# Designs tried in a protein design run: peptides against a protein of PDB entry 3PBP. Part 134

Target 1, 203 residues: chain A of PDB entry 3PBP
Amino acid sequence: LNEKDLNLILNKSLVMYESLDSTTDVIVKRNVIKQLQFVSKLHENWNSRFGKVDIQKEYRLAKVQGPFTINPFPGELYDYTATNIATILIDNGQNEIVCVSFDDGSLILLFKDLEMSMSWDVDNYVYNNSLVLIERVKLQREIKSLITLPEQLGKLYVISDNIIQQVNFMSWASTLSKCINESDLNPLAGLKFESKLEDIATI
Target 2, 203 residues: chain A of PDB entry 3PBP as posed
Amino acid sequence: LNEKDLNLILNKSLVMYESLDSTTDVIVKRNVIKQLQFVSKLHENWNSRFGKVDIQKEYRLAKVQGPFTINPFPGELYDYTATNIATILIDNGQNEIVCVSFDDGSLILLFKDLEMSMSWDVDNYVYNNSLVLIERVKLQREIKSLITLPEQLGKLYVISDNIIQQVNFMSWASTLSKSINESDLNPLAGLKFESKLEDIATI

## One batch from the design tools (peptide; made by RFdiffusion4, then SolubleMPNN)

Design b2_p22_8_s2 (from b2_p22_8, 15 letters changed)
Fold by OpenDDE base, seed 3:
Structure b2_p22_8_s2 (fold): chain B 203 residues (1-203), chain A 22 residues (1-22)
Amino acid sequence: as target 1 above (203 residues)
Amino acid sequence: SILETKKQVGKFLVEKMKKEEE
């Protein structure tokens, strides 16, 4: 995820929120609100680091792009603030995992199940309408940064206080990639979504 | 298509995660 992606997600969430009416199921309403809160926290953190973006302009452009969802919604994260976002490639194609860190020391790994090309901005870019929660990793430490290396598939480096840790999710990501590329979902049934956490270095 | 497969994968994962939370 980059700044544009985050803004897009926020705008889509806003559009979804505005689509709520009296006929909308109460559970759906609550979920949309919670999602909006979640994305807003992500955006707030991003803005603090990269500067503020004019959300009004982006919102107008996003109205025609449809809603955004996170499933299942990470309920426990409603009260926490997102701190970092990273995208990790899992193959040499277009398959990737989105990782978001939170101020409670949690990492969530997300799958983009809906992706569309958007041309409403000056630059054409791919945007996501849906994210799926795959795994939550609790580090119980302050996460300062997330680093990915293009040559290292399915690996995320987490920098915290005096420690660099590697999150390796190729144990499941390789299977996921294969399922997508071969259009065969059968291997997913027995797949355990548990990443390997390893201390790499002390800073 | 890859896009269609991703959608199906997404649906599967959602259901799996819901079951794991129960």
Scores: peptide ipSAE 0.545, ipTM 0.903, DockQ to the pose 0.564
Fold by OpenDDE base, seed 1:
Structure b2_p22_8_s2 (fold): chain B 203 residues (1-203), chain A 22 residues (1-22)
Amino acid sequence: as target 1 above (203 residues)
Amino acid sequence: SILETKKQVGKFLVEKMKKEEE
């Protein structure tokens, strides 16, 4: 995810929120609210680091053509503030993992399970994604930045106050990639979604 | 299709995570 994508997701979330009414199912309503809260926290953090991102006012005219969700909705995620976001490629076929860090030192890895189209205007269609939580890594330190290298698949570098750490999730991402590309979910059975954490350098 | 597979993978992962949280 980049700044543009984040803004679009926020707008989509706002549109979904505004669509809620008295006839909306309670569970759906709760999920939309939680999603909005999550995205809002991401946006707030982004603004603090990279400057103010203006929310496009066109969201009010946007037509959402499908649901955007982050599943599951663990309540504890909403108690923290998102600090960084990164996208990591896991293969050469454009499969990717989204990573979000939080101010409690947690790092979540998210899978994009659905691509959806949203219309902002008659001539401009934007694609948005659904996200699934697959792993939470607790670093128990303040995360300053996330770095990815294009030539290093399934690797994320986390910069904290005193150390740079590498998160390597190719142990499961290779299998995930294979499942996607071959349209076979069988290898997912018994797969452990546990990333390898290594200290790279002291700051 | 890749899109359909991703959807199925997503469903699988959601269920797995729910079970792990219980």
Scores: peptide ipSAE 0.544, ipTM 0.903, DockQ to the pose 0.534
Fold by OpenDDE base, seed 2:
Structure b2_p22_8_s2 (fold): chain B 203 residues (1-203), chain A 22 residues (1-22)
Amino acid sequence: as target 1 above (203 residues)
Amino acid sequence: SILETKKQVGKFLVEKMKKEEE
């Protein structure tokens, strides 16, 4: 996930928010708001990292066009600040997992179940980004950065404090990839979404 | 299509995760 992608997600979330009215289901409204808040936090973090000013944050929040939802919503993380984001490939077909770190030391692994082409036409934003929470890893460390290697599928390197840790989720990602590619969901029922955490190096 | 499958996978995962939280 790069700045452009984040901006896109933010815009999508904003569009979705703007579409909310008094007739909108309360649950839907809540989900959209939560998503917007989440993406906003990500955006703030991104801007801070690159020394960019979050221009018109309030305006963006007010003009929510395009849905971004995380299901189930990690309620515990709602009040925390996202610190890093990474995309990890799980196969050669470009299936991927999104990882977001938080300042409480948590990692969430997310599945992108909806990819909509974003129209960046200011007047016509169609945004629908959905992320599904599949695993939460609690490191309880200050996460400084997330690193991925393109040649290493289903592996995420987490730099926290003075330790580099590897999160390996190929135990479930291989099955997930297969399910997607073969259009067979049956193996998912018994699948345990538990990644392997290993210390790689002390720095 | 892959897109449709992903959508179905997503729905499945949401339900699974909800059950695990209960």
Scores: peptide ipSAE 0.544, ipTM 0.903, DockQ to the pose 0.559
Fold by OpenDDE base, seed 4:
Structure b2_p22_8_s2 (fold): chain B 203 residues (1-203), chain A 22 residues (1-22)
Amino acid sequence: as target 1 above (203 residues)
Amino acid sequence: SILETKKQVGKFLVEKMKKEEE
């Protein structure tokens, strides 16, 4: 990634965000917003690196209510371009994981540690501006699209050139969900955040 | 609250991931 490319992605994300309306699918809305949050954070870090602010922070704040955070920040992402984003429910209580794909074939799974219930029928700002890195899955494929099915919790489908793969993170997400819902963090200490990857179909 | 729990979970996960990268 260079500054120009990142700015282009950010601009595109902003345009997409501005195009959202009451007829937009809920999943699309979530994806666009989360994409904007992620890219905005990257842009801020990039600006700090180069000592330049291209897109005004105030403009972003006026639209989404920044700042945005990703912890820990994966510095290596500056070398790659985000290609897709998806939000996956892990329970029926609105706990969810955000997934971002990159052009190196990596997926990052992110936890939303700040939750905001948003009504899309009302013109409100988005305050869910914090994301926590929980897992990186390296597929080493060109990722064309990410698909989620509402009835399938903790499952992400990744479409590449010749294969559809399923990423299943219910092995840890079920425990995470329980910890959140029961307000007990003890099970997290021994929890391994490793998703299962399975080939579903050849294209 | 659920919100407070999520914040605590987030903090825990950040620290865990940082340690794994070391």
Scores: peptide ipSAE 0.546, ipTM 0.903, DockQ to the pose 0.497

Design b2_p22_8_s3 (from b2_p22_8, 9 letters changed)
Fold by OpenDDE base, seed 4:
Structure b2_p22_8_s3 (fold): chain B 203 residues (1-203), chain A 22 residues (1-22)
Amino acid sequence: as target 1 above (203 residues)
Amino acid sequence: SKLETKKKVGDFLVEKQLEKAK
């Protein structure tokens, strides 16, 4: 309950931060940043105290009979532990990116290539166990948590020991979404799958 | 279909990663 409440507060703070623009008063901007820093620190402390959800076991099992596979899996991450997982919407609820964090400070952005969008027929439900690697983002930080906001498409917030960072992949995700929705892969040619990393606040 | 498109997108992405690894 406490974790959920803290997440809610953090989300509100992040939303407020994103609302800042060039017309925002300097005082307001400063206050929002301070609030975000404070809340993010609390969140980080909470996660550190109660531990991370380790998904490494599930991944290891996937090599043989596990629930999911990642293709290709970065060889460099073989010896590292997956620590967090998040799903980020890239359009109005139809397409999404999966993100997995590792204890080396890496994020992998993954595409679900076999999932049916929505099925109301339980008998026709196919569990998606296929994830395709899009991009590896090397943060080189201990990742404490991953945060997504439903109203912020293609954005992932990463909380580490001393900083909140935003990963914005709409530079390629918008094109990806269009390709899927329009059944046209031509725009993928020449597309760079490079996300933008921005420091949001120091904790 | 959307499913077929997703599969093709997936294949494309895999190829891109393999090329990058070379």
Scores: peptide ipSAE 0.609, ipTM 0.943, DockQ to the pose 0.379
Fold by OpenDDE base, seed 3:
Structure b2_p22_8_s3 (fold): chain B 203 residues (1-203), chain A 22 residues (1-22)
Amino acid sequence: as target 1 above (203 residues)
Amino acid sequence: SKLETKKKVGDFLVEKQLEKAK
């Protein structure tokens, strides 16, 4: 079962790679390539009886371009360092959720109320961005990588030392998407912003 | 506009977090 799930992720990563074309944003291309490389390496190690998964820093290097603010910033995370960042599509209309991981094992899901740019390069700077806190998910493990699949809306795959977990936030993201697209905030009232966490595979 | 809506959504989410913290 675990191997099957990893294979699925690999296959989907390959599909993502193959979908890249000349119109694809340079940053998106880079991100997809890095994701593919990482997942491929995981797959190789999984199939190897003697192989260990070595997660290279290059596959974890994802940051927001330029300075950004998170409002409100969780006080509990003030002393911790962000380790990974990912953008997850929640619909086909370019609505996105940003996820940031921290070295305490926390994930924060963020809403972009203003335009922002993503970068895998530390030296890239664009402009100040605004992010709003939606949810904090505590995994209590070292997060090595974040993987997103564009065909899987509102889903994030989290890779730690020995496990791949799925964070599914479509329970609230579908409503959020609708609100944005229809310019109606009424459905947000009473909405629970609680994501589902599930173990996918042990590695 | 979509931009205006996003701003309003953001404001709503901030308020929700502040309420949760109480």
Scores: peptide ipSAE 0.635, ipTM 0.941, DockQ to the pose 0.402
Fold by OpenDDE base, seed 5:
Structure b2_p22_8_s3 (fold): chain B 203 residues (1-203), chain A 22 residues (1-22)
Amino acid sequence: as target 1 above (203 residues)
Amino acid sequence: SKLETKKKVGDFLVEKQLEKAK
């Protein structure tokens, strides 16, 4: 990861942070804040010319908090702990995919099949409790952070110890988005929910 | 409605996972 790319990610993270409002889910807000903190710290360390980027675990960990149900929950993950969460836009509307990482190196891609009214008001906060499993991606590495970039639909960046990888799920998410927007599920028949994994940069 | 569609999509996805588990 070069300085230019880091700056781009930082800028995108800042845009995400600035987009936070009273209607944003608390988990999403926390994730965005943690992402910004992580990227900011990375940027700071990069500029300090220290040979190694030392980022505290607190900046990397986007802990999944709040009540939610994942259906079905992969049995293999029962003994593992969620480490990060991210929300990825799949269209220019409001359709999103939720991603959760686990300490076994797995990512699960989730669909919010029930949209509930969400409020940032602490006194009356409502969580979306229904998440449906779409795909499990096994990276088999320690996942330190999940990064999403505005205007990059259906793309998730996964930061591990020495590499940033991109998970691209637009192969199925574009169809999913269309089905939702057009209220036609026919195109889902025969659709393969397999994301593309690509190495982006070393860190 | 969009909400109804999302629910149906969810149901579809659940069924897909259940099929994989068999």
Scores: peptide ipSAE 0.633, ipTM 0.940, DockQ to the pose 0.420
Fold by OpenDDE base, seed 2:
Formats: C-alpha cells, sequence, structure tokens
Structure b2_p22_8_s3 (fold): chain B 203 residues (1-203), chain A 22 residues (1-22)
C-alpha cells in the first residue's frame, strides 16, 4: 500500500458515506460508517508517518446492496454475523462479485445470478436464489473494512486492525466474465474458484 | 440472453458447492 492507494481507499469510503440516505439499509449504513472511521484513522496515521495526503477526487458510487438471499448459505456461518459488504467489478461490462464478511473472520464471494432487488437482514435469511456462493475465504481476524478500487478489477482490499490484505479473484473471475459475456459456460468446467490472498501493508 | 446465462452460471455454481459439501 502506498500513498496513492490510501488516498483512493479513503475517497471510496467518503463517496460511500455521502451516498447514505434514509432508504439505505441499517447494516449497510453501519458498515460504511465503520469503514470511513477506520480508513480515516489510517489516513491520519499515514499523514503522521509520511506526510499529508490530500483527497483529490471522488470515484463512482459503489453498489451497496445486502446479500440477504445467499445460496447455499454456509452452515458454519449461521451463528455468525455479517460485518461488511462490498461489490467488486470483474470487467468493464459491469459484471460484478459481491463480498460479505463475517465476525468469524470469513469472507464469502457471491455471484448475482438474478438481477433482483436485494435487501439485507442479518437476522433473517430468506432463500430466493439471488446470490450464489462462489468461495469462502477464512482470514481468521477481525475485519474492519472492505475496500475496492475502481481501476482494479477483481481485487478486494480487506482492512483489519493491523494489516491490509488483498483478495484477488481474477484467476476465476476473468473466466466467469467471459462466460457471461459470450453466453458460453464451457470454460467454467474444471475451473478452480480459489482466490489469492496477499498481505499488502501493516497498519 | 445475458440474464439466461447468468442464471445458468448460478445453477452451475450451486452444483459445485453441493459437490464440495459431499
Amino acid sequence: as target 1 above (203 residues)
Amino acid sequence: SKLETKKKVGDFLVEKQLEKAK
């Protein structure tokens, strides 16, 4: 993580915060607020160590929707609470992956197989098959924020108390994107849905 | 259509998860 990346992350968080309104789901609001708070703190720390970083521009508003209808929902996560949500673009055609974090330190990557209106209710999951489980990633740490950068397809940044990690799923998402865009599922055969996890920076 | 394809992709992914759970 460098100064530019931090600035982008902060901008993203600010844009999300500014987008909050009375119609926004309570959980989403909470997540965005927490994200902003944490990233702001990080920014302050960064400024202290490396000098002032200015917020220069806003980025596109992230699609903020709740998962509510995950299929299949991992049984192991029934006793845990969702903590963050993010939407990650995987191509320039607006195909996207939804990510949800849980308080056990897990991330789930989800595919929107139906273009439906989504709601988030962590206390009540109703099956409507609007989101499909692709992969579960276990980080085994408290997840504070989920951040995406508009110019980085298929990459998710996970912020915890002491580290920023990158989840890169382009190994399978590129194929997925191609399948969708070309209406051909053949390339999915034998594909491994395993993301790469990398430590980016310590906090 | 793209929508039909997405649905099929979803079905495929569900099947993969079910297989993994066995």
Scores: peptide ipSAE 0.635, ipTM 0.937, DockQ to the pose 0.440

Design b2_p22_8_s4 (from b2_p22_8, 15 letters changed)
Fold by OpenDDE base, seed 5:
Structure b2_p22_8_s4 (fold): chain B 203 residues (1-203), chain A 22 residues (1-22)
Amino acid sequence: as target 1 above (203 residues)
Amino acid sequence: SILETKQQIGKFLVKKMLEEAA
């Protein structure tokens, strides 16, 4: 079992979990939950043993290729280190939120207000990746992994030592998506940028 | 344009975050 296979199994397990409803047989529910717990624990152990941070390849490459700026950067996080990065789709038009975790147990949700234009001109490679802070979520636990599912818009799964949690930010991201797509900022007025945190399973 | 809209949204969000922090 390699890391890629493990991630695939984890994703499938999460999808299966989300498909559970009131009509699902009790035995099936139990088995799915147990499988999810097992795979999640295995994933955590894998990352811990090999020192691998589950960072999406696209942003990992971006970080290696150039700095990104976060505005405003929370002063409280200056002394902490980023541990994971993930990108979450918020609509079918490829609008996305960037999430960064820190070793204090914080998640920051970020908006890309400037698109990275790959300047192929090596001499004029201006890597200006601007990220705007939308929300800080304090989990107060060690974050081991960030998991996203392309078919689940505005949802982030956070794996820590003993729990899997879902961060759902569609309460505000749906409005944000509309604003982008319709070129109208009016719906942002009075919008509360507060995500919902839900415990999915214990590990 | 979408790019201009994103830039404006960015400015709005920065302003909002600064106001909430004060």
Scores: peptide ipSAE 0.547, ipTM 0.917, DockQ to the pose 0.356
Fold by OpenDDE base, seed 1:
Structure b2_p22_8_s4 (fold): chain B 203 residues (1-203), chain A 22 residues (1-22)
Amino acid sequence: as target 1 above (203 residues)
Amino acid sequence: SILETKQQIGKFLVKKMLEEAA
């Protein structure tokens, strides 16, 4: 996920919000609102750190390309501010995990379960339409940066003020990759979605 | 297809997370 993707997601969330009316189911309304809050916080942090981004252009594109969803939506996310985002490859193909950090020191690992078939962007970049929560990792640290290395599959490096930690989720991501590539969900049964944390270096 | 598989995986994960949270 990059700045452009984030803007698109935000705009899609706005479109969903605007579609709410008196006939909308209460559960749906709540979920849409919560999603908007989450994405807005993510965008707010992005603008603060990397400069303000105008989303007006992307809004028009988002309206044409449809909505975006996050499932399930943990209540705890409503009170936190997203601080960093990273995409981690889990195989040598196209499968990846999205990671978002929060100001409480939490990480969420997300699965892209829906990709757009058509892009209206000039560079033909395909955007995600849905993210699914896989795991929440509580580091209890102020996360400064998220780093990924292309040659290291399923590994995320988290930089805080005093330490660099590695999050390794290949214990489940390898199975996930296999399931995707082989179109077989059976191996997911009983699988524990628990990442391994390791201290790499003191800063 | 890969797309269909991803969608099914998504549904599975959502269900699992909801069950664990209950």
Scores: peptide ipSAE 0.552, ipTM 0.911, DockQ to the pose 0.562
Fold by OpenDDE base, seed 2:
Structure b2_p22_8_s4 (fold): chain B 203 residues (1-203), chain A 22 residues (1-22)
Amino acid sequence: as target 1 above (203 residues)
Amino acid sequence: SILETKQQIGKFLVKKMLEEAA
C-alpha cells in the first residue's frame, strides 16, 4: 500500500460512514466504524513514518496561483506554524472555502474574496490573492491531516492522534453560496459563522 | 458580477470579524 492507496481507502471508509443513518443496522454501523478506526490508525502511522506533507510544497503550489494574504490574521496564531491546507467545495459552482491548520491545533476557515485568475476580467489586476477569515476552530490537538471529499459539500475531516473529527460548516456555507450565486448579501446579516464539530471515530 | 459580489462579501466579513474582536 502506498500513500495514495491508503488515502483512497480512508476516503471510502469516510463515505461509508456518512452513508449511515438511523435506519442502518447496528451491526453494519459497528463494522463501518471499526473499519474507519483501523484505516485511520494506519493513516496516522503512515504519516508519522513518512513525515508530514511539507506545507512549503503546497505553499509553492499555491504560489503558482499567486501570493496569498490572510486578513485579518489571528494575532494568536502569529507565533504558530501552518501544518495543513485544504479546499472544501460548498456548492457545485466552484465556490469553496480554504482551511488552514496550525500546530497549536487551530483551524481557520477562509473565504477567497479576490482571485487572481478572475482578476483578468477586471481592469484591476490583483497580484495577491486575498483570504478573509471566517471562523477559527480550536481543536487543541495535533492535527495530522485534513481530508475533504468532493461529494461532501462543506465538510472537512480532521485526523488527530487519537480521533477523527468532522467539521461541518454548511450551516453558514449554504447561505454564503446563495449570496454569491444570487449576488445578494442580505442573507449574511445575522448569519452565525459557527461550524459543527463532531467526533467520528476514536483511533 | 460574481467577482464584485465576492469582494463585497469579503469586506462584510472583515468588518464583522473586526467588530467581534473588539
Scores: peptide ipSAE 0.542, ipTM 0.916, DockQ to the pose 0.397
Fold by OpenDDE base, seed 4:
Structure b2_p22_8_s4 (fold): chain B 203 residues (1-203), chain A 22 residues (1-22)
Amino acid sequence: as target 1 above (203 residues)
Amino acid sequence: SILETKQQIGKFLVKKMLEEAA
């Protein structure tokens, strides 16, 4: 990945975002916005690395959200391209995990440690978007798409060339949800953030 | 508050991930 490629991806993401309208499915809206946010963060980091100004910074701040943060971001993934993004609910209280896939076959699971707007209106402004890395899952496959089902909490379906796999992170997400809702962090100390991967079907 | 809790969780997770990566 180079600066030119990153800019291209960013531009594409912006175009996708701008194409959103009232008829767009809410899930699509969420994914597009989250994708834009992620790419924007990458771009910001890239600019910082090279001491350049982010040309689209004003656009991002004005039309989507304020500054973006992902901590920590695996340095090795800067050499790869994000391919898909999904948001997965972990409870009925709107707690959610963000998942991003990369072309190296990696999935990163991210926690939103700031309150975010649930509005996907293009005119809505959100101050900050902070994401924290929870887990990296290495599938070592070309990921074609990520699918979530509204009725299935803490489950992500990954479609590759010849297989659909389920990533189930309820083993830790249930505890995380409880910690959030009860304002008690004690259970986190011994918690393993390891998702379960299962083959669902061949395609 | 929920917001504060999330922030604290975030800090915890960052620490944990950095430690695991080291």
Scores: peptide ipSAE 0.551, ipTM 0.910, DockQ to the pose 0.531

## One batch from the design tools (peptide; made by RFdiffusion4, then SolubleMPNN)

Design b2_p23_3_s1 (from b2_p23_3, 13 letters changed)
Fold by OpenDDE base, seed 5:
Structure b2_p23_3_s1 (fold): chain B 203 residues (1-203), chain A 23 residues (1-23)
Amino acid sequence: as target 1 above (203 residues)
Amino acid sequence: MEEERRKTFLEGVKKKMEFNSKL
């Protein structure tokens, strides 16, 4: 964590806070406020010279949100179990794709359309837990692990029994990143969301 | 990509852009 990252988290937390209104659920309000309070305290205690922040013990109770909703959920995967999850950066900023593998050998590529807070108060806190389906990639193999390399944007390595495969989705993710960063949806019109699968190594 | 899925995706991207505009 650096000062830039902390500032970003703070700004995101502020935007989430400012999005609260009279119609917002009380539980949501409480969680967003607690997150903002935590991040604000971290920011206040930030030592830029040493890149250090004192984390109070009380805030260690924050949890990642519970189940996510995938929209639309692929009907073919309804009876299958998710096995692995990975997050893949698509630019040097903040844009990322979530990948989930299933025991049928499928990968789904997902977009986080909403900013999520941590759970600070309520067990099983769920708010803005949506993920949007982009693509399904069928490997037809037992997926053992998903590996990402921070220096390799838009690439996912899939390890199966005897093979390492690369899923490369920069063909569309570069456009997506640009669209988000420039606030222009037009280049997404007619874009094909087809990732490239390549064999990298036999094990 | 199915048309309905595309619509959902584009709406999702739009939401992200709207959030980012407030940063």
Scores: peptide ipSAE 0.568, ipTM 0.940, DockQ to the pose 0.781
Fold by OpenDDE base, seed 1:
Order: structure tokens, then sequence, then C-alpha cells
Structure b2_p23_3_s1 (fold): chain B 203 residues (1-203), chain A 23 residues (1-23)
């Protein structure tokens, strides 16, 4: 975490706060307000020299939000169970792809279309937990783990029985990143969302 | 990618862009 990252988190929290209105659920309002209060205090107490902040005990109780909703959910996966999750960076900014594996050996590549908050003081907090389906990759193997390397954008390593495979989705993710950053949807028209699967090693 | 799924995806990307425009 650096000052730039903290500023971004603050700005995101402000935008989330500004999205609140009279129709917003009370639980959502409370949660978003708590997040903004926390991030604001972090920003106020930021020690740029040491890259650290003193955090009050009350704010340390925040939890990661879940579960996610996938839209559209692949009908073929309805009876299967999610086994692993990974987040893969597609640029040096903030754009990322979420990958979920299933016990049928499928990988789904997902786009986070909404900004999510942490859960601060509410059990089972769920809001803006949408993930949009991009691609399904069928490995037809028991997926043991998903590995990402920070220096390798748009690459996912899948460990299954006796094999490591690489899923490379930069063929479309580079365009997606550009579109998001430039606020232009046009290059996505006609783009094929087909990742490359390659066997890397036998284990 | 199915046409309906493509539409949903593009709508999602648009939402992200809309959020980013407020940052």
Amino acid sequence: as target 1 above (203 residues)
Amino acid sequence: MEEERRKTFLEGVKKKMEFNSKL
C-alpha cells in the first residue's frame, strides 16, 4: 500500500458513498459509511515516510464480502461446486479478471463490473457482488490450485493431477484493459474471448 | 461468446467505466 493506492481507495469509497440515496438499503448505507469513515481516518493518519497507519481496533473487524453472483451463470455448472478462486491482473493499474474453478474441471473467467465494499459490522453482507461471465475454459481435470504470478499479466497457472497448464487470456484482456482505461467500448465489438491453453509441465 | 452473454458483458464494462468516470 502506498499513498496513490490509499487515495484511490478513498476516492472509490467516496464514490460509493455518493451513490447512496433514500432508496438504498439501511444495511448498505451503514456499511458504506463505515468504510468511508475507516478509509478517511487511514488517509488522515497516513505516515508517508514510513508507509504505515495506526488503525483503531474497531475497524480491524472488517471482513471480505461474499458470496458472489455470476451473470449469466452457466447452466451447465449449476449442479457443480466452485473449488478455487483467483484474481489475475491484466494491466499495471487496477484492472483484473476473476477466475473460478469448478469440480467438473471448468474454469470461468469473470469481470467485476461493480465496486465492492468490505463488510464492516454486518453478518452476511452482500452488495454489488456481481461478476460477469466472459469465458468458460473446460480442462476436464480435477483442479487442485490456481496460481498467478504478479509479473505475468493475464496469465493463470492451473495445477491439476500430474500437469501444470497455463491459461493466457491477454489476446482479449489487453483490449479490455485499454477499453476500460480509455472509456471506449468500440474495440470490444467483434472481439473473440478465447484464451490460449498450454501445457507447461508434467508433475 | 453468445450474443446475450456479450451484451451482458458489455453492459458490465460500461458500468465499470461509469464508476471510473466519477473517480
Scores: peptide ipSAE 0.568, ipTM 0.940, DockQ to the pose 0.767
Fold by OpenDDE base, seed 2:
Structure b2_p23_3_s1 (fold): chain B 203 residues (1-203), chain A 23 residues (1-23)
Amino acid sequence: as target 1 above (203 residues)
Amino acid sequence: MEEERRKTFLEGVKKKMEFNSKL
C-alpha cells in the first residue's frame, strides 16, 4: 500500500459515505460509516516514510463481503459449484475482471459494477456485492487452480490435472478499460466478448 | 453475448463510470 492507494481508498470510502441517504438501510449506513472511520484513521496515521500504519485491534475484525451475486446467473450453472476465484487486472490502473470457476469446467468472467465495502458490523453483511456476467468459457476440465501473473494484463492461467491453459480476454478488456477510463461507452457497442483459449503446457 | 446480457453489462459499466466520476 502506498500513499496513492491509500488516498484512493479514502476517496472511495468518502464517495460511498456521500451516497448514503434517508432511504439507505441502517445496516449499510453503519457499515459504510465504520469503514470511513477506519480509513480516515489509517490516513491520519499514515507514515509515508515507512509505509506503515498501526491498525488498532478493533478494526481488524473487518471481513470481506460474501457471497457475491452474479447477474445474470447462467441457468446451466445452477447445479454446479464454484471452485476457484481470481481477480485479473486489465490495465495499469484499477480496472479488473473477476473470474470464477465451476466444477463443470466452466469459467465465468465477471465485472464489478459496484464498489464494495468491507463488512465491519454485521455477520454476513451483503451490499453492492453484484457481479455482472461478461462471458462463460467452457473448458470441460476439472479446474484445480487459477493463476494470474502481475505483468500480464487480461490473462488468466487455468491449471487442470494435465494441462495449463491461458485465457486471454484482452480482445475486449482493452476496450473496456479504455471506455471506463475515458467515460465513453460507445466503443463497447458491437464489441464481441470472446476470450481466446490457448494450451500453454502439459503437466 | 445475448442482448439482455449486453444491456445488463453496459448498465454495470455505466454505474462504474458514475462512481469514478465522483472520485
Scores: peptide ipSAE 0.570, ipTM 0.940, DockQ to the pose 0.769
Fold by OpenDDE base, seed 4:
Structure b2_p23_3_s1 (fold): chain B 203 residues (1-203), chain A 23 residues (1-23)
Amino acid sequence: as target 1 above (203 residues)
Amino acid sequence: MEEERRKTFLEGVKKKMEFNSKL
């Protein structure tokens, strides 16, 4: 975490706060407000020299929001269980893809269309928890773990019993990143969302 | 990608862009 990242988190939290209105659920309001308060305090106490912030213990109890909703959920996966989750950066900014594995050996690549707050007040807080389906990759094997390398954009390593496979989605994710950053959807028209699967190593 | 799924995806990307425009 650096000052730039903190500023971005603060700005995101502010935008979320500003999106609140009289129709917003009270629980949502509380969570967004608590997040903003936390990030604001974090920002106030940010020591650029040390990259350290003294965070009150109360705020350390914040949890990642869950469960997520996948839209559309692949009908073929209704009978299967999610096993792993990973987040893969697609640029040096803030654009990322979420990957979820299932016990059928499927990977789904997902887009976060909404900014999510942390859960601060209620267990199992659910708001703006939408993940949009991009692609399903069928590995047809038991997926033990998902590994990402921060220096390798748009790449996911899948560990199964006897093999490490790389899923490379930069064929479309580079375009997606550009589109988001430039606020232009046009290059996404006709784009094929087909990731490359490659065997990397036998275990 | 199915047409409906593509539409949903593009709408999602648009929402992200709209959010980002406020930053």
Scores: peptide ipSAE 0.573, ipTM 0.941, DockQ to the pose 0.766

